# Peptides against a protein of PDB entry 5FRP: the designs that were tried, part 59

Target 1, 225 residues: chain A of PDB entry 5FRP
Amino acid sequence: VEWTESIPQIIATREDISKELNQALAKTFIDSDPRVRRTSVMIFNKVPVTEIWKNITNKAIYTSLLHLAREKHKEVRELCINTMAKFYSNSLNEIERTYQNKEIWEIIDTIPSTLYNLYYINDLNINEQVDSVIFEYLLPFEPDNDKRVHRLLTVLSHFDKKAFTSFFAFNARQIKISFAISKYIDFSKFLNNQESMSSSQGPIVMNKYNQTLQWLASGLSDSTK

## One batch from the design tools (peptide; made by RFdiffusion4, then SolubleMPNN)

Design b2_p14_7_s4 (from b2_p14_7, 4 letters changed)
Fold by OpenDDE base, seed 5:
Structure b2_p14_7_s4 (fold): chain B 225 residues (1-225), chain A 14 residues (1-14)
Amino acid sequence: as target 1 above (225 residues)
Amino acid sequence: PRVPRFLTKEDLEK
């Protein structure tokens, strides 16, 4: 743990990280101690993306990072999911594609598929986290149409069949959620009106309101778990 | 659209 904690500073101060250091770092990502794995993932959060690409050249490190997205340890998994999504976004924004970094990009380009494939686990907590990182990092709000389309095409260009299926399902779900929220608001307004509530439609709208709430709630993870 | 058959929790353990 202590050794791994020193790595961000070393990367920041040294121009060339030895092959041996890269190999040692690669081992920390598969360490049996979740604290070591956590610390290793944190390197990607503490070190600028440009410095990571420059100094971390062992592709096994990147592959191992992606594998942690499916780790049993909740904290490490959640950290990894956020980290890889952010790293993907930062890489797209700051790192050019060259012949020298092609092999690393081949791995990084699979991050979107890796994340969308997490939906197949059918875990509400994981689903919510994946939803969050998609909106925050993978497909962030972009007012420039060309940039937005380019980002979308980049994300989709490396999808496997499962990721595509998840992508379409995700979008369909978002539309449904949006519609349900809109209905919830409308029903709430109706029920807050005394005249409307006293009408023959009052009980009907109340029922629809409750159904809408139940549907919305069923899609949310239990924050207490 | 049918929700893709999600990998079981067991698939996370591999």
Scores: peptide ipSAE 0.036, ipTM 0.689, DockQ to the pose 0.089; fails the geometry check
Fold by OpenDDE base, seed 4:
Formats: C-alpha cells, sequence, structure tokens
Structure b2_p14_7_s4 (fold): chain B 225 residues (1-225), chain A 14 residues (1-14)
C-alpha cells in the first residue's frame, strides 16, 4: 500500500519511470489486498493524463485497470469504473494518437465497450454508475455538433457486438425515461391544481401518476444495498 | 497475488 501510494508523486517528479517500476505497478492491480488495488486505480486520478501516458508504458497496467471494472469488491469496482471513464475522456482530449502510443490506444479505445458490457451484469447499482459515467465522460454534453458527432463515432468505432446492443438498449431506455418524466411533470401539474383534482379525471390522473412514479422508481438502485 | 474475483453473471443471479 505504501509503495503504491508513492507512485503518483514519483510519476509527477520523474520523467523516466523504469521498466521495473512499471512491472511492479502492474502487480499492484492484481494484488490480493483491495486497498492496494484501490490505490493503484487512484494513480490514474491523481496523475495528469499526459504524465500517465508518458510514464506508464506497460500494457498490462491498462488491461488490468479495465478488468477491475468487473471486480467483486464494490468500492474498487466503482472507483475503477469512474476512473477509467474519466481517463478515457481525458485521453481523447489531451493525448494525440501516434505510432509510439498506438498499442496503448488499442486498449484505451476498448473502455467504452468495457463499460457498456457492464449492463449485462444486470445490477441496478452498476447500471446507474455506467449511466452516470456515460453522460459525464463518454458522451458528455457538447454544444458543437461536429465535436459531439465525432466523439460519438469515436466511442462507437471500437464497440463489440454486445456493446452495440447495450448502447441501443440504453438509448431506448433513455427515451422511455424522458417520456415518463414528461408525464410525471404533467400529472404533477394536474394534481397541484385544485380544480383539476376535483374533476372526474382527478382519481384517474392520480393513478397514472402513481404508476409513473413506480415505473421510474423501479429503475433506481436500492440506496440501502 | 490472487487474481481479484470478478463478478460473473452467476454472481448477480443470486
Amino acid sequence: as target 1 above (225 residues)
Amino acid sequence: PRVPRFLTKEDLEK
């Protein structure tokens, strides 16, 4: 743990991380202690993306990072999912594609697929997190249409078949959620109007309101779990 | 170093 905690500072101060250090770091990602794995993931959050790409040259580190997205340990998994999504976004924004970094990019370009494939686990907590990182990092808000489309195409360009299926399912779900929210708003407005509530439609709208709420709530994770 | 246990489809069906 202590050794791994020192790595961010080392990366920030040293231009040449030795092959040996990279090999040692690679081992920390598969350490039996979740604290070590957590600390290893945090390197990608604490160190600027440009320095990561410069100093972390061992492919095994990146592949191991991706694998931790499916780790059983919840805290490490959640951290990893957020970290890899952010790292992907930062890499797209700050790292040029060169001949020298091509092999690392081949791994990093699979991050979107890795994340979308998490939907197949069918866990509400994981689903919510994946939803979150998609909107925050993978497909962030971009007012420029060309940039937005380019980003989308970049994300999709490395999708496997399963990721595409998840992508379409996600989009379909978002449309349904949007529609449900719109209905919820309309029903809420209706129910807040005394004249409307006193009408024959009052009970009907109340029922639809409750159904809409139940549907929306069913897609949310249990905060107690 | 033991390979971290990864969530399998089976783990979530429980």
Scores: peptide ipSAE 0.043, ipTM 0.731, DockQ to the pose 0.039; fails the geometry check
Fold by OpenDDE base, seed 1:
Structure b2_p14_7_s4 (fold): chain B 225 residues (1-225), chain A 14 residues (1-14)
Amino acid sequence: as target 1 above (225 residues)
Amino acid sequence: PRVPRFLTKEDLEK
């Protein structure tokens, strides 16, 4: 009987420890030292998603994680963007929506919007990174049509107006890129044909080829920066 | 602990 009476106290103590740990962890995400912030973000990469959801219950931690996507420190920002995208995908795949985790899901569901809003910064490096994580984690290739549509609807259902606009712009850009690549291929084939090159159209196609190449290149960040 | 400052468009142009 005495042992049973001690169990609530032990549970309470563990909850207190968990609460204290969560509070301490929350502080690390806003630490002035970028190394501390980096280490905090890495927790989400090193610990299984199921354990994160189980042990990290302070919503401020998740909010702070999302906030770091716009941090000035490049390394931490880039790490955060990859981490939050991966975490979103893993959460969708492995975590069920319950009444208890509803508040956390409300935050996690804003990750796509958070990422798409990064396009408004108008930085080529950030844009490329966001493009990458969208295809890798947010909207990965899914052969099952129902699953693909469901994922898409899930992502879109939590968009703010800006994210939706960004999404539309992104898709429009992808179509343009696809078209440009197709033209690039066609022009390349034409230029590889000696008879075609010797024709009156040769110089015209060469100019169009160069324009297409320049357009494609202009959308790429400088890999040296 | 100072909250990390958000990147502004102006910060990327320096």
Scores: peptide ipSAE 0.041, ipTM 0.730, DockQ to the pose 0.039; fails the geometry check
Fold by OpenDDE base, seed 3:
Structure b2_p14_7_s4 (fold): chain B 225 residues (1-225), chain A 14 residues (1-14)
Amino acid sequence: as target 1 above (225 residues)
Amino acid sequence: PRVPRFLTKEDLEK
């Protein structure tokens, strides 16, 4: 743990990190102690993306980072998911594609697929987190249409078949959610009108309102679990 | 160092 905690400072101060250091760091990502793994993941949060790309040259480190998205330890997994999504976004924004970094980019370009594939676990907590990182890091709001389209195409260009399927399912789900919210609003307006509530449609709309709420709630994770 | 076990369905039920 203490050794791993020193790595961010070393990366920040030294331009040439030895092969041996990279190999040692790679081992920390697969350490049996979740605290060590957590500390290793935190390197990607504490060190600027440009310095990471410059100094972390062992591809096994990046591969191991991606694997932690499915590890059993919840805290490390959640940290990893957020970290890799953010790292992906920062890399797209700040790192140029060169011949020298091609092998690392081949791994990093699989991050969107890795994240979308987490939906197949069918866990509400994981789904919520993936939803969050998609909107925050993978496909953030971008007012420039060309930039937005370019980002979308970049994300999709490295999808595997499962990720594409997940992507379409996600979008379909979002449309359904949007529709449900719209209906919720309409029903709420209706129910807030006394004349409407006294009509024959009052009980019917109330039932639909409750169904809509139940559907929306069923898609949310239990904050207590 | 032992490779971490990947998430299983059983891990989610805990």
Scores: peptide ipSAE 0.042, ipTM 0.738, DockQ to the pose 0.035

Design b2_p14_8_s1 (from b2_p14_8, 5 letters changed)
Fold by OpenDDE base, seed 3:
Structure b2_p14_8_s1 (fold): chain B 225 residues (1-225), chain A 14 residues (1-14)
Amino acid sequence: as target 1 above (225 residues)
Amino acid sequence: KTLQEDFKELLEKL
């Protein structure tokens, strides 16, 4: 009988500990020491997404995570961008939307917009990182059309106007790159055929090939600036 | 030490 009466106190103590831990973590995310902020972000990488959602209940922590995407400290920023993108993807895959987690989802659903808004910083390193996490986590390759469309609609459903603008610009760039690569392949095949090279179209194709290479090189060089 | 201080110290060790 006495042992059963201690269980509620232990549970209450654990809840109190959980609350205190959440409060402590909320402070560490905004700590002046970048190492403390980095370590705070690493929790999202070290702990399974399901456990994060269960144990981190303070919405301020998630908001602070999103703010670190614009962190001045490069290492913390880069870590945060990767972490939040991965966390978003994992959350979509593993966490159900419930009434209890609605407030957290409202924050998490802004991650795509937060990431696309980073393009406005006009930093090449940030742009490259955002490109990478979009392909890896936000809009990964999905052969199933329905799943792909559903993911796309989910990502777009919470975009602000700026994110939409960035999204269209990014897609336009991807289409252009894809088209250029396709042309490059076609030109390469054409040029590898000696009969085609000797044709009246040979010089025209060669010129287009060179233009395509120059465009690709320029696009890559802009990525290195 | 407050739990917050302990937690910060723990984070610094990670």
Scores: peptide ipSAE 0.028, ipTM 0.697, DockQ to the pose 0.012
Fold by OpenDDE base, seed 1:
Structure b2_p14_8_s1 (fold): chain B 225 residues (1-225), chain A 14 residues (1-14)
Amino acid sequence: as target 1 above (225 residues)
Amino acid sequence: KTLQEDFKELLEKL
């Protein structure tokens, strides 16, 4: 932690050292040792976003960070997904768009698309993590309508076709899940009523209830269903 | 030591 905090200070004091450090960091992101890659990603979590933008100027580092979202090593991948989502959100909140940082923003603006494209891997653990970071960092709950819409438009404005498809599928799933949960509640209430259970509809409702539970169990784990 | 090696060592201490 202390050393990571020292990196920005070191970089801020000498421009020549900054270039060398950026080159070294670019190499550590692609190191064969997953521990080295993990520690490299952690820099983005431990260093304030403003200091990252100031000191990490090599585009290859940001590109490499995004590529680690598809890392074979599970721990590194999971860390990267959380890190890049958080970094995106923090950047939107704290970093102004300037001519000097335009090229980095072009990379950072692809983070939402990068994350939504992970749904096509068809991995349940990845899907759950992507769902989580979308709600936490990309499209957080925002009571202000204007801010919420602005964030949504910002996220969508850089989507590729696959990301859009994934986004719509995700939303469709959410609607279905919401509907299913509502029906689950209704069925549960029905099942708790003895008079209703003794009716000719009792067995039918029980069957629908079980189907709904099975669907929820499968659907919550799979973003594509 | 290369700068890369130094950086790796530093990263391991983090």
Scores: peptide ipSAE 0.026, ipTM 0.694, DockQ to the pose 0.012
Fold by OpenDDE base, seed 5:
Structure b2_p14_8_s1 (fold): chain B 225 residues (1-225), chain A 14 residues (1-14)
Amino acid sequence: as target 1 above (225 residues)
Amino acid sequence: KTLQEDFKELLEKL
């Protein structure tokens, strides 16, 4: 914990060795030890986005961060996915596009595409995580319509064809899930009414309820696995 | 120790 707090300070205080630190960090992102890679990713999670952009100037580090989204080590991968999504959102909110940071932005702008491409792995746990980070960081709830549309357009502007396909598939799934949840709620209310359960419709609704539950459950990763 | 080794060691302590 104390050392983690020290990394931001080390990055901020050692301008004179910034090049060397960037070189060292670039190596730690590709280290054979998952713990080293994990800790490297944690820098992006713990250090303010403005300080990251200021002090991490080696584009290879950002490329390596994105690559870890496909890491075999589950913990590192999961951390990376969350971290890169958050970093993307924070960057959009806090970092101006300049001539000097253009090359880094070219990499960062691919984060949404990188995340949506993870759906092609066809892993339920990965899919759920990607779903989560999309709603939390990429396309968060925004009550301002103009801001929401602008964010959406920004996210989509750098999509590859595969990411677009995943995006549409995801949205289609979300509509279905929302509908199913609505029905689940209705069924639950019905089932909680004893008079309704005693009606001729009771067994029919119970069956639909069970089917809905099964469908919902099939789309959710077993948290116990 | 190379700076890389020192940095790696630092990261491992986190």
Scores: peptide ipSAE 0.026, ipTM 0.702, DockQ to the pose 0.013
Fold by OpenDDE base, seed 4:
Structure b2_p14_8_s1 (fold): chain B 225 residues (1-225), chain A 14 residues (1-14)
Amino acid sequence: as target 1 above (225 residues)
Amino acid sequence: KTLQEDFKELLEKL
């Protein structure tokens, strides 16, 4: 923690140092050691978003961050996916769009597409993580309808065709999951009622319950893998 | 040490 706090301080002190640090960081993002790459990603988690935008000016760093979403090293990839989603959300909330930061925003605005494109990898663990970061960071709960819609439009405004396809597929899946959960609850209530279980409907409901559970479970990654 | 090396070392300690 203390060392991470030192990075912003070091970067803030001298413009010349800032350039060198940016160059160094750009190299660490592509380092052969996954630990170095991991630590590089952690900067975006530990440093306030305002300080990141102020001090990290090399576009290659942001591009490299996005590329790590497809990293072969699982831990680095997972960290990167979470980090970039959080960074995107924080940037939307805290960073104004200016002429000076336009080029960085052009990269950051591709984060939603980058994340949604991960669904095409067809990995259940990745899919679950992407689902999680979408709900937590990209499209978080927002009680204000105007803000919620604005966020949604912002996210969608930079989608490529593949991201749109994934988005629609995701929404369709959510509807199905919601329906399945509702049915699961209904079935569970039915099964908990002794009178209902003793009825001719009991075995039928039990069968549907099991099918629902299997369907729900099939969408979950194997926690053992 | 170059600033780059110091920065790498800093990152490795994070």
Scores: peptide ipSAE 0.027, ipTM 0.696, DockQ to the pose 0.012

Design b2_p14_8_s2 (from b2_p14_8, 5 letters changed)
Fold by OpenDDE base, seed 2:
Structure b2_p14_8_s2 (fold): chain B 225 residues (1-225), chain A 14 residues (1-14)
Amino acid sequence: as target 1 above (225 residues)
Amino acid sequence: MTLQEDFQKLLEEL
């Protein structure tokens, strides 16, 4: 009898501890010290996704994570972008949609839009990072066509108008890059042939080769910035 | 390790 009466108090105490922990954690995401913000983001990398969803119930934590994608501090921003993309992918793979977690899913489902909206900052380093996390986490290579299409539809289903525009621009850019790489290879093969280089086309192909290289290089971030 | 223990360890590293 006494054991049964203690269970509600234990549950209440655990809920209180969980609430206090969530409140404390929410404050760390908005701390003035970038080291504290970095450490807060690292929780999402070090703790299994299932445990995050179970124990972090404060919506403000998830919204704050998404806001750090536009952080001024480069290291925190870069970590956040990678973390949120990975967390999204892991959540899709491991977390079921329930009535209890619906409100958190509504936030998590905005991660793709949040990432695609970073292209509007027009920063080459950010663009490269967003490109990377799209291929690694949002739209990874999937040999099963049905699974790949389902993932694509899931990602697109929560896009805002700006994210759709960025998505189409991204795909158009990828086609152009692919074409440029193909031409670069063709020009390289031509220039490696001595007979071809000595032909009337030699100087023309060399010029096109240099133009293609310049174009490809202009799309890459300066790793020294 | 609990989420709390993980969080505490992360804070101790700062």
Scores: peptide ipSAE 0.042, ipTM 0.750, DockQ to the pose 0.014
Fold by OpenDDE base, seed 4:
Structure b2_p14_8_s2 (fold): chain B 225 residues (1-225), chain A 14 residues (1-14)
Amino acid sequence: as target 1 above (225 residues)
Amino acid sequence: MTLQEDFQKLLEEL
């Protein structure tokens, strides 16, 4: 633990981390103590992405990071999922693809697939977390259409078949939810108008409003099962 | 354009 806690400071102060240090760090990601694994993951949160790419050259570290997404220890898993998603986003934004870092990019490019594959575990807490990191880090809000499309294509370009299936299922759900929310708002606006509510359409819209609300509520409850 | 609109467009192109 103490050694791993010192690594962020070492990375920040040294231009090059020795091969031995990389090998030692790789072992901390697979340590039997969850505290050691947690501290190892925190390196990716505490050290700037550019410094990570510069100093962490052992591909086993990145591979091991991705494996922690399926760890049994809840806190380490949750931290890992957030960390890898953020690291992926930061890497896309700040790290140039070169010949030298190609092997690391081949691993990092699998992060989206790794995350989307977590939906097959069918755990509500994992699903909620994956939903969150998708919107926060993988496919963040971007007002520039070209950048948003490019990010989307980048994320999809390395999907395995399972991740792609999960992606479509997720998106289909989100579209339906968005549509239902839009209709809920429209119906609410209609019903808030006294003239509209007293019209022949009032009872019809009220029924649709209730159906929409019930559907939204059921969808939220299913996401909690 | 929202992310949802982008997804819808992508689905239409597939």
Scores: peptide ipSAE 0.014, ipTM 0.470, DockQ to the pose 0.065
Fold by OpenDDE base, seed 1:
Parts: structure tokens; C-alpha cells; sequence
Structure b2_p14_8_s2 (fold): chain B 225 residues (1-225), chain A 14 residues (1-14)
């Protein structure tokens, strides 16, 4: 009888301990030391998504994770962007939506908007990273049309107005890049032909080739910075 | 417990 009466207290104590640990973890995300913040983000990479959802119940942790996408410390920011994108994808694949986890899902569902809103920072390194994580984690290539459409609709369903604008701008840019690459290839083929290069069109095509190359290069970050 | 100790404990429990 006494042992049975102690079980609720033990459960309550464990819940209290879990709550305290969650509160402690929440503080580490806002720590002044970037190494502490980095280590906190790494939890989401080291621990299976199912265990994260089970053990991390404090909403503030997830909110803080998303906030680190705009972190001033480059390494922490970059890690956070990759981590949250991967975590979003894994959550969609492995975590069921329940009444109990609804509030966490409301936060996680904002990850796509959070990422697309990073384009407004107008930083080329951030843009490249966001481009990468979109193709890798948010909107991966899926040969199944129904799955692909469902994922797309899921991502878009939680967009704010700014995210939608960024999404359309991104897609328009991708089309333009694709066109530019196609023209680059065409110009390259033309210039590789000696007869074509010696023609009256040779100098004109060379100029267009250089312009296309410069345009393509201007969209790339300096990998050295 | 220090914040660091709490954090380490959480990492071990996860």
C-alpha cells in the first residue's frame, strides 16, 4: 500500500525533474557563451527525433532554437539552420500529430516560414544555406507525386505573407538560373566551334557568354568568407 | 545544481 502511494509521488518527482531539466535546457539556448548555445543545438542532432519530442516538452526550447537562426555567431547560426530544417523533416516523417503535442507542432510548423524569412537578411551565405536545406530537408525531391504535393502543401500551409513572397521569388530565381545555365551551355558550345567563333557572331556570343557568367557568379557567395 | 550540471544530466537522460 505505501509503495503504491509512493508511485504517484515518484512520477510527480520525475515530472518535476523533467520540468526542471527542461527549464535548465531552455536557459542554455540563451546563454552568453556561443559554445553553450552550440552544444544545446547539437542535442537535436545527436538525439533521435522521437526522444526529443518525448523528453523536451518546454515550448521555449523550440522557440529559442528557431530564434538562433538569426544568431549573430556564424557557426551557431549555420548549425541551427541545418538542425531545424532536418528536425522539421524528421518530425514530419516520424512524429504523429496528437492533442498532447499540438502546441509543439504549432512551433515546428513555423520552421519553413522561419527559414524563408532569412532571405530578407540579404546575406549570400545565408541564402545559399537556406537554398541547400530547402532542397535537402523541406522540399526534397520525391518521385511520388502525391507525397511531393502533400509535402509542398504542408510546408506552404503555415507560411506567413513574407514567406510566400520569398517562396515565389526563390522559384522565379531558380527558373532564371536554369535559363542562364542553359544559355551558358549554348554559348559555350558555339564558342567551342571554330567556324562559329570566327563568324561575325563570335564576338557577340563571347560578350553574352561573359555577361551570363558574371550574372551566375554574382549569385554565388564568396566561399572564402 | 548548476545549470551546467542540469544540462549534463539532461544529456545523459536523453
Amino acid sequence: as target 1 above (225 residues)
Amino acid sequence: MTLQEDFQKLLEEL
Scores: peptide ipSAE 0.028, ipTM 0.651, DockQ to the pose 0.013
Fold by OpenDDE base, seed 5:
Structure b2_p14_8_s2 (fold): chain B 225 residues (1-225), chain A 14 residues (1-14)
Amino acid sequence: as target 1 above (225 residues)
Amino acid sequence: MTLQEDFQKLLEEL
């Protein structure tokens, strides 16, 4: 733990991280102690993306980072999912594609597929987190149409068949959720009107309201679990 | 434009 916590400072102060240091860092990502793995993931959050790409050249580190997205330890997994999504976005924005970094980009370009493949686990907490990182980092709101399309194409260009299927399912689900929320609001407005509530439609709308609410709730994780 | 609209437009252009 302590050694790994010192790595961000070392990366910030040294121009060239030795092969040995990269190898040692690679081992921390697969350490049996989840605290060590957590601290290792945090390096990607503490060190600027440009310095990571410059100093961390061992492919095994990036591969191991992506592998932690399916880790059993909840905290490390959640941190990893956020970290890899953010790192992907920052890399797209700040890192040029060169011949020298091609092999690392081949790994980083699989982050979108790695994230979308997490939906097949069918865990509500994971699904919510993946939803969040998609909107925040992977496919953020961009007012420039050309930039949005370019980002979308970049994300999709490395999808496997499962990721594509997951992508379509995700989008279809988002539309359904949006529609359900809209209906929930409409039903709420109707039921808040005393005349409407006392009408023959009152009980029917109340039933639809409850069904809509139940459907929306069923798609949400229990924050207490 | 929604992400879906962007995707649909992209599919139409591909």
Scores: peptide ipSAE 0.009, ipTM 0.480, DockQ to the pose 0.048

